# Designs tried in a protein design run: peptides against a protein of PDB entry 3J47. Part 41

Target 1, 121 residues: chain A of PDB entry 3J47
Amino acid sequence: IRLTNQLKSLKGLQSKLKDVVEYLDKVINKELPINHTILGKLQDVFNLLPNLGTPDDDEIDVENHDRINISNNLQKALTVKTNDELMVIYISNLVRSIIAFDDLIENKIQNKKIQEQRVKD
Target 2, 26 residues: chain B of PDB entry 3J47
Amino acid sequence: NAQYHLLVKQGDGLLTKLQKYGAAVR

## One batch from the design tools (peptide; aimed at target 2 V8)

Design b2_p27_7_s4 (made by RFdiffusion4, then SolubleMPNN; from b2_p27_7, 12 letters changed)
Fold by OpenDDE base, seed 5:
Structure b2_p27_7_s4 (fold): chain B 121 residues (1-121), chain C 26 residues (1-26), chain A 27 residues (1-27)
Amino acid sequence: as target 1 above (121 residues)
Amino acid sequence: as target 2 above (26 residues)
Amino acid sequence: LKKEREELRKELREFLEQLEKFKEELK
């Protein structure tokens, strides 16, 4: 039962990671704004992931220890991959904020020049 | 990791320059 | 002002190029 739940959670996580990557690609391509709700749900899934590898102290036969270690390593690798993807989202947002601020500055400069010209006339 | 830290440092540099530019336009 | 703006735009282009490279490495 635990291994099946871990595998199901891992498949669900992999699907959500794929959805986040696809969303990231749309975000990088300026097709969509960032959905903070997707990010939050992904983060919640990852915060629950360390708990999926903690054996509650009931009788895990020594033969399952290697499978648990492989599962934990895969889970760690997926957590790292997702963290990297989240960071690409964060950086993409930072770049957009920088562009929007540059445009705002340019608009302020233009407005100031127009006002100075009106005072000179 | 290393490429990520480099990218973050460059983003921070850009943000700092943008802040200075915004202050010079006021 | 104009020079500083052009430098900022140049660095922004370089940052976008690096972001694209990092994106390609994640695929």
Scores: peptide ipSAE 0.375, ipTM 0.829, DockQ to the pose 0.696
OpenDDE base, seeds 1, 2, 3, 4: peptide ipSAE 0.360, 0.345, 0.389, 0.395; ipTM 0.833, 0.823, 0.839, 0.844; seeds 3, 4 fail the geometry check

Design b2_p27_8 (made by RFdiffusion4)
Pose (drawn by RFdiffusion4):
Structure b2_p27_8 (pose): chain A 91 residues (1-28, 36-48, 72-121), chain B 26 residues (1-26), chain P 27 residues (1-27)
Amino acid sequence: IRLTNQLKSLKGLQSKLKDVVEYLDKVIHTILGKLQDVFNLNNLQKALTVKTNDELMVIYISNLVRSIIAFDDLIENKIQNKKIQEQRVKD
Amino acid sequence: as target 2 above (26 residues)
Amino acid sequence: SIEDSFNEALNEAEEAEDEFLDAFNEA
């Protein structure tokens, strides 16, 4: 789902660029200003990425903890299944 | 870095315990 | 190590982003 959404966003840019190229050919305004703003707003992320890296580490740790908890419950379920099997054999 | 490593080390320690439990179950 | 696993996962994510952008530019 996230991927489809990202593709839709990139699709708009691609189409937008084509329109801009055609528009410039014909010319040979507000949209252009908006685009410039967006441009000014990955390069900058480079310095910002430094912080993101720290935060990514924290969310990785959290995910690991969750995986451990899920494994615990999984072991319990396995034990219950074994007990059920033993009961059936006794029967 | 050292502080960050500390939390990482603890997380590894818990992971080891969980692995030991899984081995005991097997 | 968690740190080694994290660094591997980060590299993989960066490579996947580059591959995705390259495929988009090719399209």

Design b2_p27_8_s2 (made by RFdiffusion4, then SolubleMPNN; from b2_p27_8, 18 letters changed)
Fold by OpenDDE base, seed 1:
Structure b2_p27_8_s2 (fold): chain B 121 residues (1-121), chain C 26 residues (1-26), chain A 27 residues (1-27)
Amino acid sequence: as target 1 above (121 residues)
Amino acid sequence: as target 2 above (26 residues)
Amino acid sequence: SILEQFEKLLKEQLEALKKLLEEFLKS
């Protein structure tokens, strides 16, 4: 039962990571604006991660338990690493979007100044 | 972790401001 | 103008965010 719950949680995390990747790809392609809900879900996953690491004290054979724990820890570490990489990509894309908007704002300000000058002439 | 959360919070703040500006310019 | 002030604020915040990102990536 506990292993099934851990696997389910890990599958859930993997699914969320996939959703983040798909979202990031859509943001990279400028198809969708950044969805704060995805960041919220990612934060929720991180907040739940410490709770997923407590091995239940059930007496199952030490060798299998250690291998499963190592595998789960490695998978968790890989998932965290992947999440961090995706987050870096997300932030980088966000920064690029902000820069692009700043350029648009500057262009609009310049256009407004040109229009105001034309009205004065 | 703390630096990460700070970075995320700042990014969210910037995004919110960007969204507000986008809505005002429309 | 309000637009110029907003642009200035966005630029300042963007630079702060970039610095934090760089520090995070170096850690």
Scores: peptide ipSAE 0.282, ipTM 0.830, DockQ to the pose 0.032
OpenDDE base, seeds 2, 3, 4, 5: peptide ipSAE 0.259, 0.243, 0.269, 0.280; ipTM 0.827, 0.821, 0.828, 0.820; seeds 3, 5 fail the geometry check

Design b2_p27_8_s3 (made by RFdiffusion4, then SolubleMPNN; from b2_p27_8, 18 letters changed)
Fold by OpenDDE base, seed 2:
Structure b2_p27_8_s3 (fold): chain B 121 residues (1-121), chain C 26 residues (1-26), chain A 27 residues (1-27)
Amino acid sequence: as target 1 above (121 residues)
Amino acid sequence: as target 2 above (26 residues)
Amino acid sequence: SILEQFEKKLKEQQEALKKLLEEFLKL
């Protein structure tokens, strides 16, 4: 149950991230008007992200294309990092489940041995 | 990458052990 | 993709764990 819920949450996050990318691509291609409310929420999400390499405000001369590419690369790097963190959590839970199952198997083996000894006595 | 591969390898090793123990309990 | 490979491994591990649990419940 818990692992299935984590996988579902990860798939949901992946789907939402894909939808955001598709939306941003449509906005960049001028296929959709800029929705200021969606952009504001995205900006809020970006502002909650740790300042991983704000280029110093002094390099204003990076062409708007390079700034968009850097922002996309940063978002991609953060998405990859989040995916890696969720993966580590998943594997940790898997390892814990395997250890718990190993202990359960050992307990069952011990109980079987005790029962076999009682039948021999 | 290397830490991820190590963690996957550890998980696979534990799964293999679990399968062996499950077969030994039968 | 690396993500697809991870999802595949995750699914395989989940199925393997489910089979082991089912076998344990039958014993």
Scores: peptide ipSAE 0.324, ipTM 0.843, DockQ to the pose 0.043
OpenDDE base, seeds 1, 3, 4, 5: peptide ipSAE 0.316, 0.359, 0.330, 0.319; ipTM 0.844, 0.852, 0.848, 0.841; seeds 1, 3, 4, 5 fail the geometry check

Design b2_p27_8_s4 (made by RFdiffusion4, then SolubleMPNN; from b2_p27_8, 17 letters changed)
Fold by OpenDDE base, seed 5:
Structure b2_p27_8_s4 (fold): chain B 121 residues (1-121), chain C 26 residues (1-26), chain A 27 residues (1-27)
Amino acid sequence: as target 1 above (121 residues)
Amino acid sequence: as target 2 above (26 residues)
Amino acid sequence: SILDDFLKLLKELLDAQKKLLDDFLAS
C-alpha cells in the first residue's frame, strides 16, 4: 500500500514535473506567466516525498531492497532535478520583476522630464 | 531542500528591498 | 543619480542571487 502510494505520488510528481517543464519551455519562449498554483502543488509534493522515503523497519525482502534503493535514488535524483528547475524558474521570475521595475522607474523619470519641460515652456 | 529554501528566502528579502526602493522613488 | 543608484542595487541583488545559486549547485 505505501509503495503504491509512493508510486502514485511519483507518477503525480512526474506528471507535474512534465507540466512544469512544459510551462518552463513556454515561459522561456515568453508565452506564459508563472502559475503560483503549480509551484504550491510542487512544494506540497516535495514536502510529502521525504515522508514517503522513510522505510518503516518492516521485513522488506532483499529483492525489494535493491528496487527500493534504486527507486529512492531515482526519486532523489528527480527531486534534485525538480528543485533545480524550480530554482531556475524562481530566478527567472525575479529577473523579469527587476526588469519590469527598471522600466517603470525609467518611464517615471521620462514623465518627470516631460513635465519639467512643459512647465519651463 | 534547506539550501533551496534559504535561497528562496533570500530572494524574497531582496525583492522586498527592491520594492521599498521603488516605492521611495515614486 | 537615483536611477544609477537603483541600477547598482539591482545588480548587487542579482549578483547575490547568482552566488546563492552557484553555492547550491556546488553543494
Scores: peptide ipSAE 0.248, ipTM 0.825, DockQ to the pose 0.032
OpenDDE base, seeds 1, 2, 3, 4: peptide ipSAE 0.227, 0.247, 0.275, 0.242; ipTM 0.808, 0.822, 0.827, 0.821; seeds 1, 2, 3, 4 fail the geometry check

## One batch from the design tools (peptide; aimed at target 1 I91 L94, target 2 K9 Q19)

Design b2_p28_1 (made by RFdiffusion4)
Pose (drawn by RFdiffusion4):
Structure b2_p28_1 (pose): chain A 91 residues (1-28, 36-48, 72-121), chain B 26 residues (1-26), chain P 28 residues (1-28)
Amino acid sequence: IRLTNQLKSLKGLQSKLKDVVEYLDKVIHTILGKLQDVFNLNNLQKALTVKTNDELMVIYISNLVRSIIAFDDLIENKIQNKKIQEQRVKD
Amino acid sequence: as target 2 above (26 residues)
Amino acid sequence: TEEERDELMERIKENMDKVDKLTDEFED
């Protein structure tokens, strides 16, 4: 789902660029200003990425903790299944 | 970095314990 | 400093892989 959403966003840019190229050919306004703003707003992320790296680490740790909790419950389920099997054999 | 490594080390330690439990179950 | 942090991130990812492998093996 996230991927489809990202693709939709990129699609708009691609179409937008084509329109802009055609528009410029024909010319040979507000949209252009808006685009410029967006441009000014990856490169900048470079410095910002330094911080994001730290946060990514934290969310990785959290995911690892969750995985451990899920493994615990999984072990319990497996033990219950074994016990059920034993009971069936006894029967 | 040392502080960050500390939290990471603790997380590793818990992971080891969990692995030991899994081995005991097997 | 950044290199050491990257090594820690790699280490965390390796540990996540270990948990995934252990969970798959135990489910099998």

Design b2_p28_1_s1 (made by RFdiffusion4, then SolubleMPNN; from b2_p28_1, 22 letters changed)
Fold by OpenDDE base, seed 3:
Formats: C-alpha cells, sequence, structure tokens
Structure b2_p28_1_s1 (fold): chain B 121 residues (1-121), chain C 26 residues (1-26), chain A 28 residues (1-28)
C-alpha cells in the first residue's frame, strides 16, 4: 500500500512538473506571467520531499529495498528537475526585472535630455 | 545546484550594475 | 558622464545575454 501511494504521488509530481515546464516555456516566451500558485505548489512539494523520502524504519522487508531505491532515485530526479524549472522561472523573472529597470533608466535619461534641451532653448 | 547558484550570482551582479546605473541617472 | 552611462548599459546588456544563455542551458 505505501509503495503504491509513493508511485502515485511521484507520477502526480511528474505530471505537475511537466505542466510547470510548459508554463515556464510560455513565461520565457513572454506569453504568460509567472503563476505564483504553481511556484508555491512546487515549493510545497520540495518542502515535503524530505518527508516523502524517509522510509519509516519499521517494516522494510528486504525484498522491497530495490523498489524503494528505484522510487527514491526517481523522486530525487524529479526533485532536481523541479528545482531546475524553479531556477528557470526565477532567472526569467530576474531578466524581466532587469529589462524593465533598463527601460526605466533609459526613459529617465531621455527625459533629462529633453529637459536640458528645453532649458537651453 | 552549482549552475543555479552561478546563475543567481550573475543575476545579482547584473541587478547591482543596473542599480548603479539608475543612481548615476538620478 | 554620458560615456560612463553607456559603458554601464553595455555591461548590463552583456550580463542579460549571459543570463538568457544560462536559462536556455537549464531548459535544454
Amino acid sequence: as target 1 above (121 residues)
Amino acid sequence: as target 2 above (26 residues)
Amino acid sequence: DLKQRDLLLEQVQRGLQQLQDLTADLQA
């Protein structure tokens, strides 16, 4: 029962991660803004991952060790992938912020030049 | 993780440069 | 100095390009 629930949770995480990647691609292409709800859910998954990876020490029959290792490796791989996606979102937001500030600075410079020209005239 | 930290560091550096530019424009 | 501002803008643009490249590498 526990292994089946872990596999189901992992599949759910993989599906959500795919959705996040698709969303990130749209964000990079400036088609959509960052969805804070998706980011929050991903963060929650990351915070829960340490708890999902701790097998309760009690009834681990030796025969399930290989399945647990495969599940843990898959979960770790999914965690890394999710982290990479969050990084891409963060960087994309940072880049957008930098562009916005650059445009603001250029606008201020232009406005200042216009004011200086008006004073000279 | 290392690539991420490098990327964040580069982003922070760029942000700092942008802030300096903004201060020079004021 | 306008020249110093232009130089700083160029540095910011180069930094932005590096961030974009790194972002692309993370998506690949």
Scores: peptide ipSAE 0.308, ipTM 0.848, DockQ to the pose 0.032
OpenDDE base, seeds 1, 2, 4, 5: peptide ipSAE 0.324, 0.305, 0.310, 0.300; ipTM 0.850, 0.849, 0.848, 0.845; seeds 1, 4, 5 fail the geometry check

Design b2_p28_1_s2 (made by RFdiffusion4, then SolubleMPNN; from b2_p28_1, 20 letters changed; failed a check: too like the target's own chain)
Amino acid sequence: DLKLRDLLLELVLQGLEELTKLQKELEA

Design b2_p28_1_s3 (made by RFdiffusion4, then SolubleMPNN; from b2_p28_1, 21 letters changed; failed a check: too like the target's own chain)
Amino acid sequence: NLADRDLLLEQVLRGIELLTKLKADLEA

Design b2_p28_1_s4 (made by RFdiffusion4, then SolubleMPNN; from b2_p28_1, 19 letters changed)
Fold by OpenDDE base, seed 5:
Structure b2_p28_1_s4 (fold): chain B 121 residues (1-121), chain C 26 residues (1-26), chain A 28 residues (1-28)
Amino acid sequence: as target 1 above (121 residues)
Amino acid sequence: as target 2 above (26 residues)
Amino acid sequence: DLKQRDQLLEEVLRGQEELTKLQKEFEA
């Protein structure tokens, strides 16, 4: 059961990571706003990943120690990879916020120029 | 990690410039 | 000064382009 759940979660994570990459590409291309629901679902998957690797107290045979270390290393590597993806999303949001603020500033400058011209006429 | 920190630092630098611009427009 | 504002706008635009490039490099 655990191995099947791990494989299902890994496939689900791989699919979600693909969806996140596709979403990030759309975000970079300014085609879509950030979907906070996708981020929340990713965070939930990450919070569940440690729980999938917690050995409930079933029989510690010595062959499991290497498997547990490999599983923990894989979980750590996946956590790092997703932290990196979340960081890319954060930077994307920051860039978008900066662009939007820049456009607002330019609009304010243009409005000020128009008002100054109207006072001279 | 290093590339990420560089990206964040550049973003913060841009944000700071934008804030200065916003203050100069006021 | 309008000229100083335009210069600062150009610097922000350049910074946005640099960040967009760095983001693409990080995703690759």
Scores: peptide ipSAE 0.333, ipTM 0.845, DockQ to the pose 0.031
OpenDDE base, seeds 1, 2, 3, 4: peptide ipSAE 0.289, 0.298, 0.318, 0.330; ipTM 0.832, 0.840, 0.847, 0.852; seeds 2, 4 fail the geometry check

Design b2_p28_2 (made by RFdiffusion4)
Pose (drawn by RFdiffusion4):
Structure b2_p28_2 (pose): chain A 91 residues (1-28, 36-48, 72-121), chain B 26 residues (1-26), chain P 28 residues (1-28)
Amino acid sequence: IRLTNQLKSLKGLQSKLKDVVEYLDKVIHTILGKLQDVFNLNNLQKALTVKTNDELMVIYISNLVRSIIAFDDLIENKIQNKKIQEQRVKD
Amino acid sequence: as target 2 above (26 residues)
Amino acid sequence: AELDAAEAELDAAEAELDAAEAELDAAE
């Protein structure tokens, strides 16, 4: 789902660029200003990425903890299944 | 870095315990 | 088989923790 959403966003840019190229050919405004703003707003992320890296680490650790909890419950389930099997054999 | 490592080390320690439990179950 | 698969994922996560430590060391 996230991927489809990202693709939709990039699609708009691609189409928008084509339109802009055609527009410029024909010319040979508000949208242009808006685009410029967006441009000014990856490069900049470079410095900001430094911080993101720290945060990514924290969210990785959280994920690991959740995986451990899920493994614990999984062991319990497996033990219950074994007990059920034993009971059936006894029967 | 050392502080960050500390938390990481603790996480690894818990992971080891969980692995030991899994081995005992097997 | 499911427990072995989960342990393999935990081993992979452990390797990631080691890699994170190596990255922190390199940042020093």

Design b2_p28_2_s1 (made by RFdiffusion4, then SolubleMPNN; from b2_p28_2, 21 letters changed)
Fold by OpenDDE base, seed 4:
Structure b2_p28_2_s1 (fold): chain B 121 residues (1-121), chain C 26 residues (1-26), chain A 28 residues (1-28)
Amino acid sequence: as target 1 above (121 residues)
Amino acid sequence: as target 2 above (26 residues)
Amino acid sequence: SELDEALKKIEEGQGLLTEIIKKLEELE
């Protein structure tokens, strides 16, 4: 039962990761704003991952120790990949914010120049 | 990790500069 | 890579910010 649940969770994480990659591609292409729901779900998965890797000490049959270590290493690798994706999303948001502020500042500068010209005429 | 933290720090520095200029233009 | 593209966008944002700063200094 536990292994089946871990495999199901892993498949769910893989599907979500694919959705995040697809979303990141749309973000890079400036097609869509950042979906806060995807970010929140990814963060929730990350917060749950440490608990998936803690073997409850009480049911460790010795024969599963190697499979548990491989699963934990894979979960850790997926956690790192998820962190890297979150980082790329954060950076992309920061860049978008910078561009939006840059446009706002330029618009204000242009408006000021137009007003100064109108006062001189 | 270290390269990412450096990149985030650079982005935060740019955002801070942008905020100062946005406040000066208000 | 997606990371390299993000880095490139940050550099573009840095360039734009520098130009805006320069224009603001010219208006002071």
Scores: peptide ipSAE 0.279, ipTM 0.837, DockQ to the pose 0.030
OpenDDE base, seeds 1, 2, 3, 5: peptide ipSAE 0.262, 0.273, 0.261, 0.237; ipTM 0.830, 0.836, 0.833, 0.822; seed 3 fails the geometry check

Design b2_p28_2_s2 (made by RFdiffusion4, then SolubleMPNN; from b2_p28_2, 20 letters changed)
Fold by OpenDDE base, seed 4:
Structure b2_p28_2_s2 (fold): chain B 121 residues (1-121), chain C 26 residues (1-26), chain A 28 residues (1-28)
Amino acid sequence: as target 1 above (121 residues)
Amino acid sequence: as target 2 above (26 residues)
Amino acid sequence: SELDKKLEEIKRGQGLLTEIIKQLEARE
């Protein structure tokens, strides 16, 4: 039971990491607006959390209840930490995109001004 | 969570505006 | 602190976008 739960938690973490990587790849490829995909992946992670802490209905010895609560709290804490990290990455990418587009718009405005000046000369 | 979602939504709105303006400047 | 810093970066980006939008609207 305990080893199986640890393996399941590790598999869940691995799946989450894979999802994060896939999301980052999609952001790099400009395939999706960053927000919906991050939120979706974040939700997927949260939906996987309860599945990591479901004890199968075998004999709840009273001593295991505290350990299960600690495990669930650790899983929740790890999820919160991962969510915060994803949020930070998202915000960083958003800011970078905004700056890049600002520069692009300015460059286009400048190019248009140069072209208009060339036509007047 | 709610604050994050709000921040994300605001960011998307800005990106969408920026994309529209970037397309109009093309 | 790191989150606050990123929030400030977003606010700066929002300000820049707002200004760009205003400049584009003024040209129409």
Scores: peptide ipSAE 0.290, ipTM 0.850, DockQ to the pose 0.036
OpenDDE base, seeds 1, 2, 3, 5: peptide ipSAE 0.283, 0.267, 0.264, 0.250; ipTM 0.851, 0.851, 0.847, 0.837; seed 5 fails the geometry check

Design b2_p28_2_s3 (made by RFdiffusion4, then SolubleMPNN; from b2_p28_2, 19 letters changed; failed a check: too like the target's own chain)
Amino acid sequence: SELEEAEKELKNGDGLLTEIIEQLKKRE

Design b2_p28_2_s4 (made by RFdiffusion4, then SolubleMPNN; from b2_p28_2, 21 letters changed)
Fold by OpenDDE base, seed 3:
Structure b2_p28_2_s4 (fold): chain B 121 residues (1-121), chain C 26 residues (1-26), chain A 28 residues (1-28)
Amino acid sequence: as target 1 above (121 residues)
Amino acid sequence: as target 2 above (26 residues)
Amino acid sequence: SELDKKLEEIKRQQGLLTEIIQKLKELE
């Protein structure tokens, strides 16, 4: 039962990661704003993922050790992949913030030039 | 991982430069 | 990988932002 639940959770995470990738592509293309709620939920899932891979010290039958190790390796690989995706989201947000600030600076420079010209006239 | 951390650090550096520039324009 | 492609795109965007910041400094 626990292993099946871990596999289901892992598949669910994989699906969500795919959705995040697709969302990131839309965000990069400026088609959609970043949904902070989705991002927060993903972060929460990641913070919980290490705990999903800790076998509670209940008697793990020795015969499943190889399957558990493979599952844990896959989970680690998925965790790394999703951390990478979250970083991409963060950087994309940073880039947007920089662009918005650049536009603000440019607007201020233009306004200053207009004011200086009005004082000279 | 390391490349992404480097990229984040570069982004933070750009943000800092932008902030300094914005403060100089004020 | 698809992830690597996204990383490179972000790097490209950071480059562009650096150029924009530089242009703004020149216009000041």
Scores: peptide ipSAE 0.344, ipTM 0.859, DockQ to the pose 0.029
OpenDDE base, seeds 1, 2, 4, 5: peptide ipSAE 0.279, 0.358, 0.352, 0.323; ipTM 0.848, 0.859, 0.859, 0.850; seeds 2, 4 fail the geometry check

Design b2_p28_3 (made by RFdiffusion4)
Pose (drawn by RFdiffusion4):
Structure b2_p28_3 (pose): chain A 91 residues (1-28, 36-48, 72-121), chain B 26 residues (1-26), chain P 28 residues (1-28)
Amino acid sequence: IRLTNQLKSLKGLQSKLKDVVEYLDKVIHTILGKLQDVFNLNNLQKALTVKTNDELMVIYISNLVRSIIAFDDLIENKIQNKKIQEQRVKD
Amino acid sequence: as target 2 above (26 residues)
Amino acid sequence: EDIEELEEEEEEMEEQSEEIHNMLDEIE
């Protein structure tokens, strides 16, 4: 789902660029200003990425903890299944 | 870095315990 | 089969731990 959403966003840029190229050919305004703003707003993320790296580490650790918890419940389920099997054999 | 490594070390320690429990179950 | 599933889950958690260490190395 996230991927489809990202693709839709990129699709708009691609189409938008084509329109802009055609528009410039024809010319040979507000949209252009907006585009410039967006440009000014990955390069910048480079410095900001330094912080993101730290936060990514924290969310990795949290995911690891969740995986441990899920493994614990999984072991319990497996033990219950074994017990059920033993009871069936006895029967 | 050292502080960060501390929390990482603790997380590894818990992971080891969980692995030991899995081995005992097997 | 249950043992193999539990071992796969352990391997996945080890990979997650390695990712955390690699991220720490990158941060350093």

Design b2_p28_3_s1 (made by RFdiffusion4, then SolubleMPNN; from b2_p28_3, 19 letters changed)
Fold by OpenDDE base, seed 4:
Structure b2_p28_3_s1 (fold): chain B 121 residues (1-121), chain C 26 residues (1-26), chain A 28 residues (1-28)
Amino acid sequence: as target 1 above (121 residues)
Amino acid sequence: as target 2 above (26 residues)
Amino acid sequence: SSDKELEELIENMERELQKVHELLEKLK
């Protein structure tokens, strides 16, 4: 039962990671804006995933220990990959926000200069 | 992870600077 | 391949951040 649940969780994680990669590709290609709701849900899933895979160290039979270690290593590797992808999304959003804000500031400066020139005329 | 955290921190710093500049321009 | 693409994306983002930083310095 536990192994089956772990495999199911791993498959779910793999599917979700694929969805994240596809989403990231769309964001990279500027085809879709970053959906904060999707990101939040994704983060929630990832925060819960480590809790799904922590083997209670106490009941693991020695023969399953190697399989569990491999599964845990794979899950850890998948988690790291997912975290890296989420990080890239976050940084991309941050950069976009900074650029948008910079443009806003420049527009405001230009508007002020135009107003000042109108007052002098 | 460390490189990412550094990049995030740099981005946050830049955002803060932009916010200060925006406030000064207002 | 995906890891390399991710690394390239990070590098591109870093370059954009640097450009924004340079622009901010010019506005000072």
Scores: peptide ipSAE 0.250, ipTM 0.830, DockQ to the pose 0.029
OpenDDE base, seeds 1, 2, 3, 5: peptide ipSAE 0.272, 0.211, 0.227, 0.207; ipTM 0.833, 0.820, 0.830, 0.815; seeds 1, 5 fail the geometry check

Design b2_p28_3_s2 (made by RFdiffusion4, then SolubleMPNN; from b2_p28_3, 18 letters changed)
Fold by OpenDDE base, seed 5:
Structure b2_p28_3_s2 (fold): chain B 121 residues (1-121), chain C 26 residues (1-26), chain A 28 residues (1-28)
Amino acid sequence: as target 1 above (121 residues)
Amino acid sequence: as target 2 above (26 residues)
Amino acid sequence: SDDKELEELIENMERELQKVNELLKKLE
């Protein structure tokens, strides 16, 4: 049961990672805006995954130990990859926010100049 | 990780400067 | 390939941050 759940979780994680990669590609290509809610939920799932992989129960047969270690290493690697992808998305959004704010500042400066010119006329 | 953290820090610094500038323009 | 693409994306973002920093410097 626990191994089956771990494998199912890993497959689910792999599927979600693929979805995130596809989403990242679309964001990089400026095809879609970043959905922070999806990313947050995905991050939560990934943060919970390492806790699913710690076998607290001593009685797992030696043959399952190697598969569990490989699964845990893969899960860790997938978690790291996902974290890196989420970070890239975060930075991309930060840059977009900075650019948008810069444009707002420039617009305000222009509006002030227009008002000052109207008062002088 | 280190490069990413540095980039995030730089972005936060820029955001802070931009916020100060926006407040000065008000 | 994915790691290389990620690295390239990070480099692109760094370049954009530099441009924004230069723009801010010009506005100061």
Scores: peptide ipSAE 0.284, ipTM 0.839, DockQ to the pose 0.029
OpenDDE base, seeds 1, 2, 3, 4: peptide ipSAE 0.263, 0.252, 0.252, 0.265; ipTM 0.837, 0.839, 0.841, 0.845; seeds 1, 4 fail the geometry check

Design b2_p28_4 (made by RFdiffusion4)
Pose (drawn by RFdiffusion4):
Structure b2_p28_4 (pose): chain A 91 residues (1-28, 36-48, 72-121), chain B 26 residues (1-26), chain P 28 residues (1-28)
Amino acid sequence: IRLTNQLKSLKGLQSKLKDVVEYLDKVIHTILGKLQDVFNLNNLQKALTVKTNDELMVIYISNLVRSIIAFDDLIENKIQNKKIQEQRVKD
Amino acid sequence: as target 2 above (26 residues)
Amino acid sequence: EEELEEAEEEMEEQSEEIHEMLEEIEET
């Protein structure tokens, strides 16, 4: 789902660029200003990425903890299944 | 870095315990 | 047993990703 959403966003840019190129050919405004603002707003993320890297580490750790918890419940389920099997054999 | 490594080390320690429990179950 | 072993491998991979991220943080 996230991927489809990202693709839709990129699609708009691609179409928008084509339109801009055609517009410029014809010319040979508000949208242009808006695009410039967006441009000014990856390169900048470079410095900001430094911080993101720290936060990514934290969310990785959290995911690991969750995986451990899920493994614990999984072991319990497996034990219950074994017990059920033993009871059936006895019967 | 050292502080960050500390939390990481603790997380690894818990992971080891969990692996030991899995081995005991097997 | 196979499902438990797969879960353990996944958790090891997540731990390796944490350590790689920490090395990158140290290098930065």

